# Peptides against a protein of PDB entry 6B9H: the designs that were tried, part 57

Target 1, 151 residues: chain A of PDB entry 6B9H
Amino acid sequence: AELCESLLTWIQTFNVDAPCQTVEDLTNGVVMAQVLQKIDPAYFDENWLNRIKTEVGDNWRLKISNLKKILKGILDYNHEILGQQINDFTLPDVNLIGEHSDAAELGRMLQLILGCAVNCEQKQEYIQAIMMMEESVQHVVMTAIQELMSK

## One batch from the design tools (peptide; made by RFdiffusion4, then SolubleMPNN)

Design b2_p18_2_s4 (from b2_p18_2, 9 letters changed)
Fold by OpenDDE base, seed 3:
Structure b2_p18_2_s4 (fold): chain B 151 residues (1-151), chain A 18 residues (1-18)
Amino acid sequence: as target 1 above (151 residues)
Amino acid sequence: MEEERKKTREFFEQLLAQ
C-alpha cells in the first residue's frame, strides 16, 4: 500500500539499529519500538523496550505479542502524554500484521507512530525533517496526519 | 505538480506554527 511504503521510507530516516528495509522487517515490531524510543526516550524507556522480544524469527505468535505491546504503548502515550490527539476509533489489526505481513494494516500502525512524532515534545524537529523528504512521501504523510487528527 | 506541492508545504508550515 502507498501509505505503508511512504511511512516505511519515513521510518528509515530514524536510522535505528534493527533492519528496516522491507515490510517484513517491520512485522516483528522491533523497529517500531526503537523508533518510539527515539521519539520519547523518557516514556519509551529501556524498561519498556526490554519487554519487546528481539529474536522473533518467523514466529508469528511472538510478532503479534510484540505488536500488541507496541500498540498499547502508543495508545497509552496518546492518552497520558499527548492528550488524546490521535483518533484511535479504527485500530490496526496486529494479527494480520504478525501472521500475514499485511501492508495495509502495517501502514495503519506506522500512521499511529507518525501521530506520536508530530505531537511529541520534539514535534518541530520531526515536522521539519518530513519537509525535507521527497514530495510524494510528504503528500502521503500529510494525508495520514489529517486523517489521524480529524474529528 | 506545483500547486499540490505548494499545498503540502503550506500544510506543514501551518503545523509548525501550532
Scores: peptide ipSAE 0.687, ipTM 0.942, DockQ to the pose 0.916
Fold by OpenDDE base, seed 5:
Structure b2_p18_2_s4 (fold): chain B 151 residues (1-151), chain A 18 residues (1-18)
Amino acid sequence: as target 1 above (151 residues)
Amino acid sequence: MEEERKKTREFFEQLLAQ
């Protein structure tokens, strides 16, 4: 999906330790968890990150377990820290991500992380970084933000 | 395409101003 590919490109700008070159690399949630820690290390602290299992392999049950924890973290962050700046009426299906590597649902998950970045304390820096990306990526990111901010 | 580029830039500039 176009959304997933564009947001994968955006995720790669974080330079996390985990491999993040393909859609499959993101399905275990490890990259996403590391990105969230960069966005707000006070909230997504080391204790939170340690709940995400890193030795997952092809085990879709473990992938789904990680993804559920990450989704909960994102939703809690939006309610407790961001004051519900983004809309969560359409949540990603983490079962489809973990079991089938569904790119469309993964795109929705990455979109929620994008919402965290453009509303967090360091939002100015993340927005400026997006403005330095390729125009086609910027357009997709803009559309994704507009969808999140709409009520 | 030029108009879309301009609109995208303006969107993020406005977002920065919030």
Scores: peptide ipSAE 0.687, ipTM 0.943, DockQ to the pose 0.931; fails the geometry check
Fold by OpenDDE base, seed 2:
Structure b2_p18_2_s4 (fold): chain B 151 residues (1-151), chain A 18 residues (1-18)
Amino acid sequence: as target 1 above (151 residues)
Amino acid sequence: MEEERKKTREFFEQLLAQ
């Protein structure tokens, strides 16, 4: 999916420790958790990150478990810190992500993380970084942000 | 294409201003 591919490119700019080259690399949630910690380490602290299992392998049940925790974290962050600035009318199906590596649903998850980045304390830096990306990626990101912030 | 680039740039510039 175009959304997923563009946001995967965006996620790669975070240079997290976990491998993040493919869609499947993101399905265990480890990359996403590490990205969230970079976005707001005070909220997504070490205690939170430690609840995400890192040695998941191909176990889709463990992937889904991680993804559920991450989704909950994102939603809680949106409500508690961001003041509900993210549109959560359509939530990603973490079961499809974990079991089938569904790129479309993964894109939705990454879109929520994008919402965290462009609304966090360091939003200026993240927005400026996006403006340095390929134009095609910027366009997709713009559309994704617009969708998130629409009510 | 240039017009789209301008629109995208303006979007993020406005977003930065918020």
Scores: peptide ipSAE 0.687, ipTM 0.942, DockQ to the pose 0.914
Fold by OpenDDE base, seed 4:
Structure b2_p18_2_s4 (fold): chain B 151 residues (1-151), chain A 18 residues (1-18)
Amino acid sequence: as target 1 above (151 residues)
Amino acid sequence: MEEERKKTREFFEQLLAQ
C-alpha cells in the first residue's frame, strides 16, 4: 500500500534500535513504540515502553497485544496531550496487522503516529524533516495529515 | 508535477505557520 510504504520510509528516519526495513518488521509494534518514545519521551516513557513485549517472534497474539497497547497509547496521547486534534473515527484493525501483516491497516497505524509527530512539542522539527523527504513521500504524508486533522 | 510539488510545499509551509 502506498500509505504504508511512504510512512515506512518516514519511520526509518527515526533511526530506532529495532529493525525497521520491512512491513513485517513493524507488525510486532516494537519499532512503533520506540518511535513514539522519541516523539514524546515524557509521555511514552520507559514505564510505558516496558509494557511492550520484545522478542515476540511470529506470535501473532503477542503482536496484537502490543499493537493494542500502542493504539491505546496513541489515542490517550491524542486526548490527554494533543487535545483531540486527530480524527480517530477510522481506527486501524490491529488484528489484521498482527495476524496477517496487513499493509493497509499498518499504514493507518503509522498515520496515527504521524499525527502525534506533527502535533507534538517538536512538531516544527518533524515537519521540516518531512519537507526534506522525496516529493512522493511528502505528498502521501500531506494527504495523511489532512485526513487526520479534518473535522 | 511541478504544480503538485508547489502545492505540497505550500501545505507544509502553512502547517509550520500554525
Scores: peptide ipSAE 0.687, ipTM 0.942, DockQ to the pose 0.929

Design b2_p18_3_s1 (from b2_p18_3, 9 letters changed)
Fold by OpenDDE base, seed 1:
Structure b2_p18_3_s1 (fold): chain B 151 residues (1-151), chain A 18 residues (1-18)
Amino acid sequence: as target 1 above (151 residues)
Amino acid sequence: SSELEEIISSIQESIAKK
């Protein structure tokens, strides 16, 4: 999916420790958790991150478990810290991500993380970084942000 | 592109309102 591929490129700008070259690399949630920690390390602290299992392999059940924790973290962050500034819409199906590496659902998951970045304390830095991206990728990312911010 | 510039402006306006 175009959304997933563009947001994968965006995720790669965070330079996290976990491999993040392919869609499959994101399905265990480890990269996503590390990105969230970079976005707000006070909220997504080491104790939170340690709840995400890192050695998952191909175990789709463990992937889903991680993804559920991450999704809950994102939703709680939106409620507790961001004041629900991100528009509520259809949530990603983490079962499809974990079991089938569904790119469309993964795209929706990454879009929620994008929403956290552009509404966090360092939102201006993340917006500036996005504005420096290649035009075609930038367009998709900006469209995704617009969808989140629309009321 | 013109469309991209409009999206950027719209997003910046939305963020500024928060």
Scores: peptide ipSAE 0.024, ipTM 0.628, DockQ to the pose 0.109
Fold by OpenDDE base, seed 3:
Structure b2_p18_3_s1 (fold): chain B 151 residues (1-151), chain A 18 residues (1-18)
Amino acid sequence: as target 1 above (151 residues)
Amino acid sequence: SSELEEIISSIQESIAKK
């Protein structure tokens, strides 16, 4: 999916420790959790990150468990810190991500993380970084932001 | 592109108001 591939490119700019080269690399949630910690380390602290299992392999049940924790973290962050600035009417189906590596649903999950970045305390830094991306990727990312922030 | 510039401007304006 175009959204997923563009947001994968965006995720790679965070330079996290976990492998993040393919869609499959993102399905266990470890990369997502590490990215969220970089976005707001005070909220997504080490104790929060330690709840995400790192040795998952191909166990889709463990993937789904991690993804559910991450989705909850994103929603809680949006409510508690960001003041519900993100339109979360259509939530990603984490079951499809974990069990089937569904790229469309993964793209929607990454879009929520994008929403965290562009609404956090360091929002201007993340926007500036996005503006330096390749034009085709930048277009998809910016469109995704606009969709999240629309009422 | 002109479309991209419009999206960027719109998003930046929206963020600046929050």
Scores: peptide ipSAE 0.024, ipTM 0.633, DockQ to the pose 0.111
Fold by OpenDDE base, seed 5:
Structure b2_p18_3_s1 (fold): chain B 151 residues (1-151), chain A 18 residues (1-18)
Amino acid sequence: as target 1 above (151 residues)
Amino acid sequence: SSELEEIISSIQESIAKK
């Protein structure tokens, strides 16, 4: 999916410690958790990050468990910190991500993380970084942002 | 592109309102 591929490119700009070269690399949630910690380390602190299992392998049940924790963290962050500034829409199916590496659902999960970045305290820095991306990728990312914040 | 510039402007305006 184009959304997932472009947002994977965006995720790679965070330079996290976990491998993040492929869609499969994102399915265990470790990269997502590390990205969220970079976005807001006061909220997604070390105690929160330690709840995410890092040695998951191909265990899709453990992947889903991690993804559920991450999704809950994103939703709580949106409510408690961002003040519900992003639009309500269909939530990603983390079961399909964990069990089947579903790119479309993964794209929607990454879009929620994008929403955290463009509404956090350092929102201006993240917007400026996105505006410097390659045009075709930038277009997809910017469209995804507009979908989150549209009336 | 013109479409991209419009999206950028829209997002910037949205951020300014927050």
Scores: peptide ipSAE 0.025, ipTM 0.630, DockQ to the pose 0.110
Fold by OpenDDE base, seed 4:
Structure b2_p18_3_s1 (fold): chain B 151 residues (1-151), chain A 18 residues (1-18)
Amino acid sequence: as target 1 above (151 residues)
Amino acid sequence: SSELEEIISSIQESIAKK
């Protein structure tokens, strides 16, 4: 999906330690967790990050477990820190992400992380960085932001 | 593009209101 590919490009700008070159690289949630920690290390602290299992390999059950924790973290962050600035949204199916590497559902997951970035304390820095991305990617990312925030 | 600029403006306006 175009959303997933563009947001993968966006995710790569964080330069996290975990491999993040392919859709498959994102399906275990480790990259997502590291990105969230960069977005707000006070909330997504080391204790939170330690709940995400590393070295899961191809174990889709462990992937799903991680992804559920990530999704819960995002939702809690939106409620507790962001003050519900992101509209009620169709949640990604983490089962499809973990078991089938579903790009459309992964795109929705990354979109929620995008929402965290553009609403966090450092929102202006993230928005400015997005505005300097390649135009086609920028368009998809900005559209994704609009979808999250349009009331 | 014009569409992209409109989206950017809309987002910036939305953020400014918060």
Scores: peptide ipSAE 0.024, ipTM 0.621, DockQ to the pose 0.110

Design b2_p18_3_s2 (from b2_p18_3, 9 letters changed)
Fold by OpenDDE base, seed 2:
Structure b2_p18_3_s2 (fold): chain B 151 residues (1-151), chain A 18 residues (1-18)
Amino acid sequence: as target 1 above (151 residues)
Amino acid sequence: SSELEAILQSIQDSIAAK
């Protein structure tokens, strides 16, 4: 999916420790958890990160478990820290991500992380990073932000 | 929000400037 592909490129700019080259690399949630920690290390602290299991392999049940924790973290962050600046919209189906590597649903998950980045304390840093991306990626990211703001 | 609107404008300006 176009959204997933562009946001994967965006995720790669965070330079996290976990491999993040493919859609499959993101399905266990480890990359996403590390990205969230970079976005707000005070909220997504080491205690939170330790709840995400590493070395999941191909175990889709463990992937889904991680993804559910991450989704909950994002939603809680939006409510507790971001002040619900992002409009309500369809949530990603983490079961499809974990079991089937569904790119469309993964894109929606990454879009939620994008929402965290553009509303966090270091939002200007992430805005500047987006402004330096390839134009086609910028367009998708911009559209994704618009959707977060308007839906 | 005004902040998100500013973000969108910045991105749009960046694209237009290329």
Scores: peptide ipSAE 0.029, ipTM 0.680, DockQ to the pose 0.807
Fold by OpenDDE base, seed 3:
Structure b2_p18_3_s2 (fold): chain B 151 residues (1-151), chain A 18 residues (1-18)
Amino acid sequence: as target 1 above (151 residues)
Amino acid sequence: SSELEAILQSIQDSIAAK
């Protein structure tokens, strides 16, 4: 899905330690967790990050477990820190991400992380970084932001 | 494009206003 591919490109700008070159690289949640820590290290601290299993391999059950923790973290962050700036819509199916590497559902997951970035304390810096991206990717990211704010 | 930049700037402004 174009949403997933564009948001993968966006995720790569964070330069996290975990491999993040492919859609499959994101399915275990490790990259997502490291990105969230960069977005707000006070909330997504080392104790939170340590709950995410890093040696997952192809174990889809472990992937789903990680993804559930990450989704919960995002939702809690939205309610506790962001003041519910992200509008409620259909949440990503983490089972499909973990078991089948579903790109559409992964795109929805990354969109929630995008919502965290554009609503966090450093929102201005993240928005400015998005404005520096390649036009085709920028368009998809912009549309994703608009969807989060309007639905 | 200039149009895309303008739209992103408007989004930035709206978020900053919250």
Scores: peptide ipSAE 0.079, ipTM 0.723, DockQ to the pose 0.110
Fold by OpenDDE base, seed 4:
Order: sequence, then structure tokens, then C-alpha cells
Structure b2_p18_3_s2 (fold): chain B 151 residues (1-151), chain A 18 residues (1-18)
Amino acid sequence: as target 1 above (151 residues)
Amino acid sequence: SSELEAILQSIQDSIAAK
């Protein structure tokens, strides 16, 4: 999916410790969790991060468990910290991500993380970084942001 | 792209205005 591809590229700019080269690399949620910690380490602190199991291998059940925790974290962050600045829309199906590596659903998950970045305390910095990205990626990210903010 | 940058800047301004 185009959304997933572009947001994967965006995710890679965070330079997290976990491997993040492929869609499959993201399905266990570890990269996502590390990215969220970079976005707001006070909220997504070590205690929160430690709830995400790192040694999941191909266990899709554990992947889904991680993804559910991450999704909850994102939603709670949006409510508690961001003041629900992101408009409601269809949530990603984490079951499809964990079990089938569904790129479309993963794209939606990454879009939520994008929402965290562009609405967090350091939103200015993240938006500026996006403005420096390659045009094709920038376009998709722009569209994704617009969708998050659209009524 | 200048156009894309302008749009992103607009989005930034919109977010900042909230």
C-alpha cells in the first residue's frame, strides 16, 4: 500500500534500534513503540515500552498483543495529552497486521503515529522534517495528515 | 516541491492555531 510504503520511509527517519526495513519488521510493534518513545518519552516511557514484548518472532498472537497495547497507547495519548486533536476515523485492524502483515492496516496504524508526531509538543520539528522529505513521500504524508485533521 | 511545502506549511499553521 502506498500509505504504508511512505510511512515506512517516514518511520525510518527516527533511526530506532529495532530493524525497520520492511513491512514485516513493523508487525511486532517494537519499532512503533520505539518511535512513540522518541515522540514523547515522558508519556511513552521505559515502563510503557517494557510492556511491549520484544522477543516475539513469528508468533502472530504476541504481535497482536503488542499491537493492541500500542494502539491503546496511541489512543490514550491522543485523549490524555493531545486533547483529541485527531478526528475519529476507522481504526486499524491489528489482527490483520499481526497475523497477515496487512500493509493497508499497517499504514493506518503508522498514520496514527504520524498523528502523534504532528500534534505532540515537538510538532514543529516533526513537520519541518516532513517538509524536507522526498516529494512522493511528502505527498502521501501530507494527505495522511489532512485525513487525520479533516472533519 | 514548493507546492507541497506550502501545503505542509499551511497544515502546520492550522495545527499551531489550535
Scores: peptide ipSAE 0.081, ipTM 0.723, DockQ to the pose 0.109
Fold by OpenDDE base, seed 1:
Structure b2_p18_3_s2 (fold): chain B 151 residues (1-151), chain A 18 residues (1-18)
Amino acid sequence: as target 1 above (151 residues)
Amino acid sequence: SSELEAILQSIQDSIAAK
């Protein structure tokens, strides 16, 4: 999906330690967790990150377990820190992500992370980074932000 | 492009207003 591919490119700008070159690389949630830690290391601290299992391999059950924890973290962050500045109106189906690498649902998940970035304390830095992206990718990212803000 | 920058600026302003 266009959303997923563009947000994958955006995710890659975080330069996390985990491999993040393909959609499949994101399905275990490890990259997502590391990105969230960069967004707000005080909230998504080491204790939180340690709850995400690494070296999951192709075990879709473990992927889903990680993704559920990450989704919960995002929702809790939105409530506790962001004060519901973003809407989780359409929750991603983490089962489809973990079991089938569903790009559409993965896109929704990454969009929630995008929402965290553009509403966090360092929101200006992330907006500036988006301004430096390739135009076609930038357009998709901005559209995704607009969708989050319009509801 | 200037149009994309304007859109992003608008988004930035709206976020700042919240």
Scores: peptide ipSAE 0.079, ipTM 0.718, DockQ to the pose 0.108

Design b2_p18_3_s3 (from b2_p18_3, 11 letters changed)
Fold by OpenDDE base, seed 5:
Structure b2_p18_3_s3 (fold): chain B 151 residues (1-151), chain A 18 residues (1-18)
Amino acid sequence: as target 1 above (151 residues)
Amino acid sequence: SSELQAILESIKQAIEEK
């Protein structure tokens, strides 16, 4: 999916420790968790990150478990820190991401992380980074932000 | 493009005003 591929490119700008070159690399949630820690390390602290299991391999049940924890973290962050600035959105199906690497649902998950970045304390820095991206990728990311802010 | 940059600037302003 176009959304998933463009947001994968955006995720790669964070330079996290975990491999993040393919859609499959994102399905275990480890990259997502490390990105969230960079966005707000006071909220997504080391204790939170340590709850995400590493080295899950092809175990889709463990992937889904990680993804559920990450989704809960995002929703709690939106309510407790961001003040519900992202409203009336459809939640991604983490079962489809973990078991089938569903690109459409993964794109929606990454869009929620994008919402955290453009509303966090360092939102100006992340917005500026997006404004410097390649035009075709920038267009998709911009549209994703518009969708988040319009709902 | 200049149009895309203008849209992103508008989005930036909208986010900062919240």
Scores: peptide ipSAE 0.063, ipTM 0.703, DockQ to the pose 0.110
Fold by OpenDDE base, seed 3:
Structure b2_p18_3_s3 (fold): chain B 151 residues (1-151), chain A 18 residues (1-18)
Amino acid sequence: as target 1 above (151 residues)
Amino acid sequence: SSELQAILESIKQAIEEK
């Protein structure tokens, strides 16, 4: 819960177009996809983003479909671009996110996105932004980064 | 805190060196 709340605050710093004020706002994957595009627009390009369904509403099947695409994108990005620098042995359960808005699993999903940000070409900018965050949020984000890099 | 800042600096350095 604390992980999800802190990473939600972190996600809000990207200023994406989609609503991103609540945990529920993140469950359809649209915000996540837009954040990933900001992280690496050459890889997560417009064609990739167009595969994510908008106007999902409360359709948990569509949410899960989007989340699966996003998770695959993250894993492929780690393999093809980042060189598998993060620990991905514990993957989020996207079914629990889409069907039940599970905050713990959502936190793990956002943690993977955090891994992309701190390892991408513009990683220095994202790390600097984290260093300027409120201390309580900064602590959780820092711990999440440490966990990702731990082998 | 100063301790948190130091840890973040260490993480930043470790990531940049890879």
Scores: peptide ipSAE 0.062, ipTM 0.703, DockQ to the pose 0.111
Fold by OpenDDE base, seed 2:
Structure b2_p18_3_s3 (fold): chain B 151 residues (1-151), chain A 18 residues (1-18)
Amino acid sequence: as target 1 above (151 residues)
Amino acid sequence: SSELQAILESIKQAIEEK
């Protein structure tokens, strides 16, 4: 899916330690957790990050477990810190992500993380970084932001 | 493009106002 591929490119700009080159690399949630920690390390602190299992391999049950924790973290962050900016946004199906590497649902998950970035304390820095991206990727990210803001 | 940048700047302002 174009949304997933563009947001994967966006995720890569965070330069996290975990591999993040393919859709499959994102399905265990480790990259997402590391990105969220960069977005707000006070909220997504080491205690939160330690709840995410890092050695998952191809175990889709463990992937789903991680993804559920990450989704909950995002939703709680939106409610507690961001002021419920995206409360009614469509939620991704983490079962499809973990078991089948569903790119469309993964795109929805990454879009929620995008929502965290463009509403966090450093939102201006992230917006400026997006403005410097390749035009085709920038367009998809812009559209994704517009969708978040319209909910 | 400059047009896309202008749109993103508008989004930036909208987010900042919230």
Scores: peptide ipSAE 0.063, ipTM 0.705, DockQ to the pose 0.109
Fold by OpenDDE base, seed 4:
Structure b2_p18_3_s3 (fold): chain B 151 residues (1-151), chain A 18 residues (1-18)
Amino acid sequence: as target 1 above (151 residues)
Amino acid sequence: SSELQAILESIKQAIEEK
């Protein structure tokens, strides 16, 4: 999906330790967790990160478990730190991500992470970084942000 | 690209004003 592809490009700008070159690389949640830690290391601290299983391989059950934890973390972060009500926002189906590498659902998950970045303490820096990205990516990211803001 | 950047700047301002 276009959303997933563009947000994958965006995710790659974080230069996390975990491989993040393909959609499949994101399905275990490890990259997402490391990105979230960079976004807010005080909230997504080492204790939180240690709850995410590494070296999951192709175990889709473990992937789903990680993704559920990450989704919960994002939702809790939005509620507790960002003060945002996203109850009406369509949540990603982490089962489809973990079991089938569903790009559309993965895109929605990455969109939630984008929401964290553009609302966090360093939101100015992340927005500026987005403005320096390739135009086609900017367009998708912009649209994704607009959708988040409309909720 | 300038139009897109202007929109992103507008979004930036909207976020800051929340």
Scores: peptide ipSAE 0.072, ipTM 0.709, DockQ to the pose 0.109

Design b2_p18_3_s4 (from b2_p18_3, 10 letters changed)
Fold by OpenDDE base, seed 1:
Structure b2_p18_3_s4 (fold): chain B 151 residues (1-151), chain A 18 residues (1-18)
Amino acid sequence: as target 1 above (151 residues)
Amino acid sequence: SSELQEILDSIQAAIAAK
């Protein structure tokens, strides 16, 4: 999916420790969790990150478990810290991500993380980074942001 | 592009509105 591929490129700019080269690399949630920690390390602290299992392999049940925790974290962050600045959005189906590596649903989840980045304390830094991306990727990312922020 | 700039402006306005 176009959204997923562009957001994968965006995710790669965070330079997290976990492998993040393919869609499959993102399905266990470890990269997502590390990205969220970079976005707001005070909220997504080490205690939170330690709840995410890192050695899941191809176990889709463990992937789903991680993804559920991450999704909850995103939703809680939006409520508790961002003050519901992200408009109500269709939630990603983490079962499809974990079990089938569904790119469309993964794109939706990465879009929620994008929403966290552009609304966090360091939002201007992330916006500036997006402005430095390749034009075609930038367009998709910015469109995704607009979708989140538009009433 | 013009479309991209319009999106950027819209995003910036939305973020500024908080």
Scores: peptide ipSAE 0.065, ipTM 0.673, DockQ to the pose 0.107
Fold by OpenDDE base, seed 4:
Structure b2_p18_3_s4 (fold): chain B 151 residues (1-151), chain A 18 residues (1-18)
Amino acid sequence: as target 1 above (151 residues)
Amino acid sequence: SSELQEILDSIQAAIAAK
């Protein structure tokens, strides 16, 4: 999916420790958790990160468990810290991500993380970084941001 | 591109409105 591919490229700019080269690399939630920690380490602290199991392998049940925690973290962050600055829309189906590596649903998950980045305390830094991305990727990312914030 | 700039402007406007 175009959204997932572009947001994967965006995710890679965070240079997290976990492998993040493929869609499959993201399905266990570890990369996403590490990215969220970079976005707001005070909220997504080590205690929060430690709730995400790292040695998941191909266990889709564990992937889903992690992804549910990630999604909950994102939603809680939006409510508690960001003041729900992004508009409501369909949440990603983490079951499809964990069990089937569904790129479309993963794209929606990454879009939520994008929402965290562009609404967090350091939003301007992330926005500026996005503005420097390759045009085709930038277009998708900015469109995704627009979707998050438009009524 | 013009489209990208329009999206950017829209995003900036939305952020400023918060």
Scores: peptide ipSAE 0.062, ipTM 0.670, DockQ to the pose 0.108
Fold by OpenDDE base, seed 3:
Structure b2_p18_3_s4 (fold): chain B 151 residues (1-151), chain A 18 residues (1-18)
Amino acid sequence: as target 1 above (151 residues)
Amino acid sequence: SSELQEILDSIQAAIAAK
C-alpha cells in the first residue's frame, strides 16, 4: 500500500534501534513504540516502553497485544496532551496487522503516529523534516496529514 | 515541485496557528 510504504520511509528517519526495513518489521509494534518515545519521551517514557514486548518473533498474539497497547497510548496521548487535534475516523484493526501483516491497516496506524508528530511540542521540527523528504513520499505524507486534520 | 512546497508551507502555517 502506498500509504504504508511512504510512512515506513518516514518512520525510518527516526533512526530507532529496532530493525525497520520492511512492513513486517513494524508488525510487532517495537519500532512504533520507539518512535513514539522519540516524539514525546516525557509521556512515552521508559516505563511505558517497557510494557512493549521486544522478543515477539512470529507470535501474532504477542504482536496484537503490543499493538493494542500502542494504539491505546496514541489515543490517550491525543486526548490528554494534544487536545484531540486528530479527527475521529476508522481506527486501524490491530488484529489484521498482527496476524496478517495487513499493509492498509498498518498504514492507518502509522498515520496516527504521524498525527502525534505534527501536533506535539516539536511539531515544527517534524514538519520541516517532512519538507525535506523525496517528493513522491512527501505527497503521500502530506495527504495523510490533511486527512487527519480534516473532518 | 513549487506547488507541493506551497501546500506544505500552508500546512505548516495552519498547524502553527493552532
Scores: peptide ipSAE 0.063, ipTM 0.678, DockQ to the pose 0.111
Fold by OpenDDE base, seed 2:
Formats: C-alpha cells, structure tokens, sequence
Structure b2_p18_3_s4 (fold): chain B 151 residues (1-151), chain A 18 residues (1-18)
C-alpha cells in the first residue's frame, strides 16, 4: 500500500546492513531491528538485537517470532522511554506480515517505527531527513505522524 | 504533543518551500 511504500523508502535512508529493497525484505524483521538499534542504541542494544533470529529464509514461523519481539520492543519503548507520545490502538497483525507479506500491516508496523524516530533523542536528525524526501513521500509520512499523535 | 506539532509544522513548511 501507499503507506508501506513510502515508509519503505524512509527505512532505506537508515542504510542498515540487511537488504531492504522490497516488502519481502522487511518481513523477517531484521531490517526493522537494525533500524530500531540506530534510533536508540542504548535501548535497542546488542543484547536486544541478539534476540532477533537472522537467516530465517522463508520460514514464516520464525518471521512471526521476530516480528512479535520487535513489536513488543516498540511498545515497551513507547511506554518506558517515549512517555506514550504516540497512539498505538491500531496494532499491526504480525501474522499477516510474516506469513503473507501483507503490505498494509507492514505499513502499520513501519509507522510505529516512525513514531520512535520522531520522538527519540535524535528526532531532529530524522525530521530533517524527512524534510529532504520527495514530496509525495513527505506527505505520506506527515499523514502517518498525524495519525500517531491523534487521540 | 507540542513536539509532534512542531514536526508537522516543519514538514508543512518544507513542502511549501519547494
């Protein structure tokens, strides 16, 4: 979907080690975990990252396991560090992401990561990066942020 | 929050400046 496509473009700006060119590349959670570590390496530290299984291939069960850990990490980060600045009432279905590469649900998960970025210590860096993106992507990202901050 | 509103304002300003 449009949200997923734009946020995939945004994710690519992090220059993580894992492949991140397609929706399928994100379904195992490795890219997302690496992005979160860049956002806040003190919280998403090496010990946390080591809980994410690499080289899962097409094993959707392992993908889902990773995605569940990542989602929990994001939610815990929101509560423990960010002070619940974002609205998380609509959570992504990680089963659909892992088993079916559902772009809409993946977009929701990337949106949560966006919430982490715009509220973290280096928020100004990420805001500036967004301001430099293509206009259509900026619009989607802006809308996604608006949704996160809405009551 | 005020911080998120500032982010939105910044993004809107950037878009308008293009």
Amino acid sequence: as target 1 above (151 residues)
Amino acid sequence: SSELQEILDSIQAAIAAK
Scores: peptide ipSAE 0.044, ipTM 0.688, DockQ to the pose 0.785

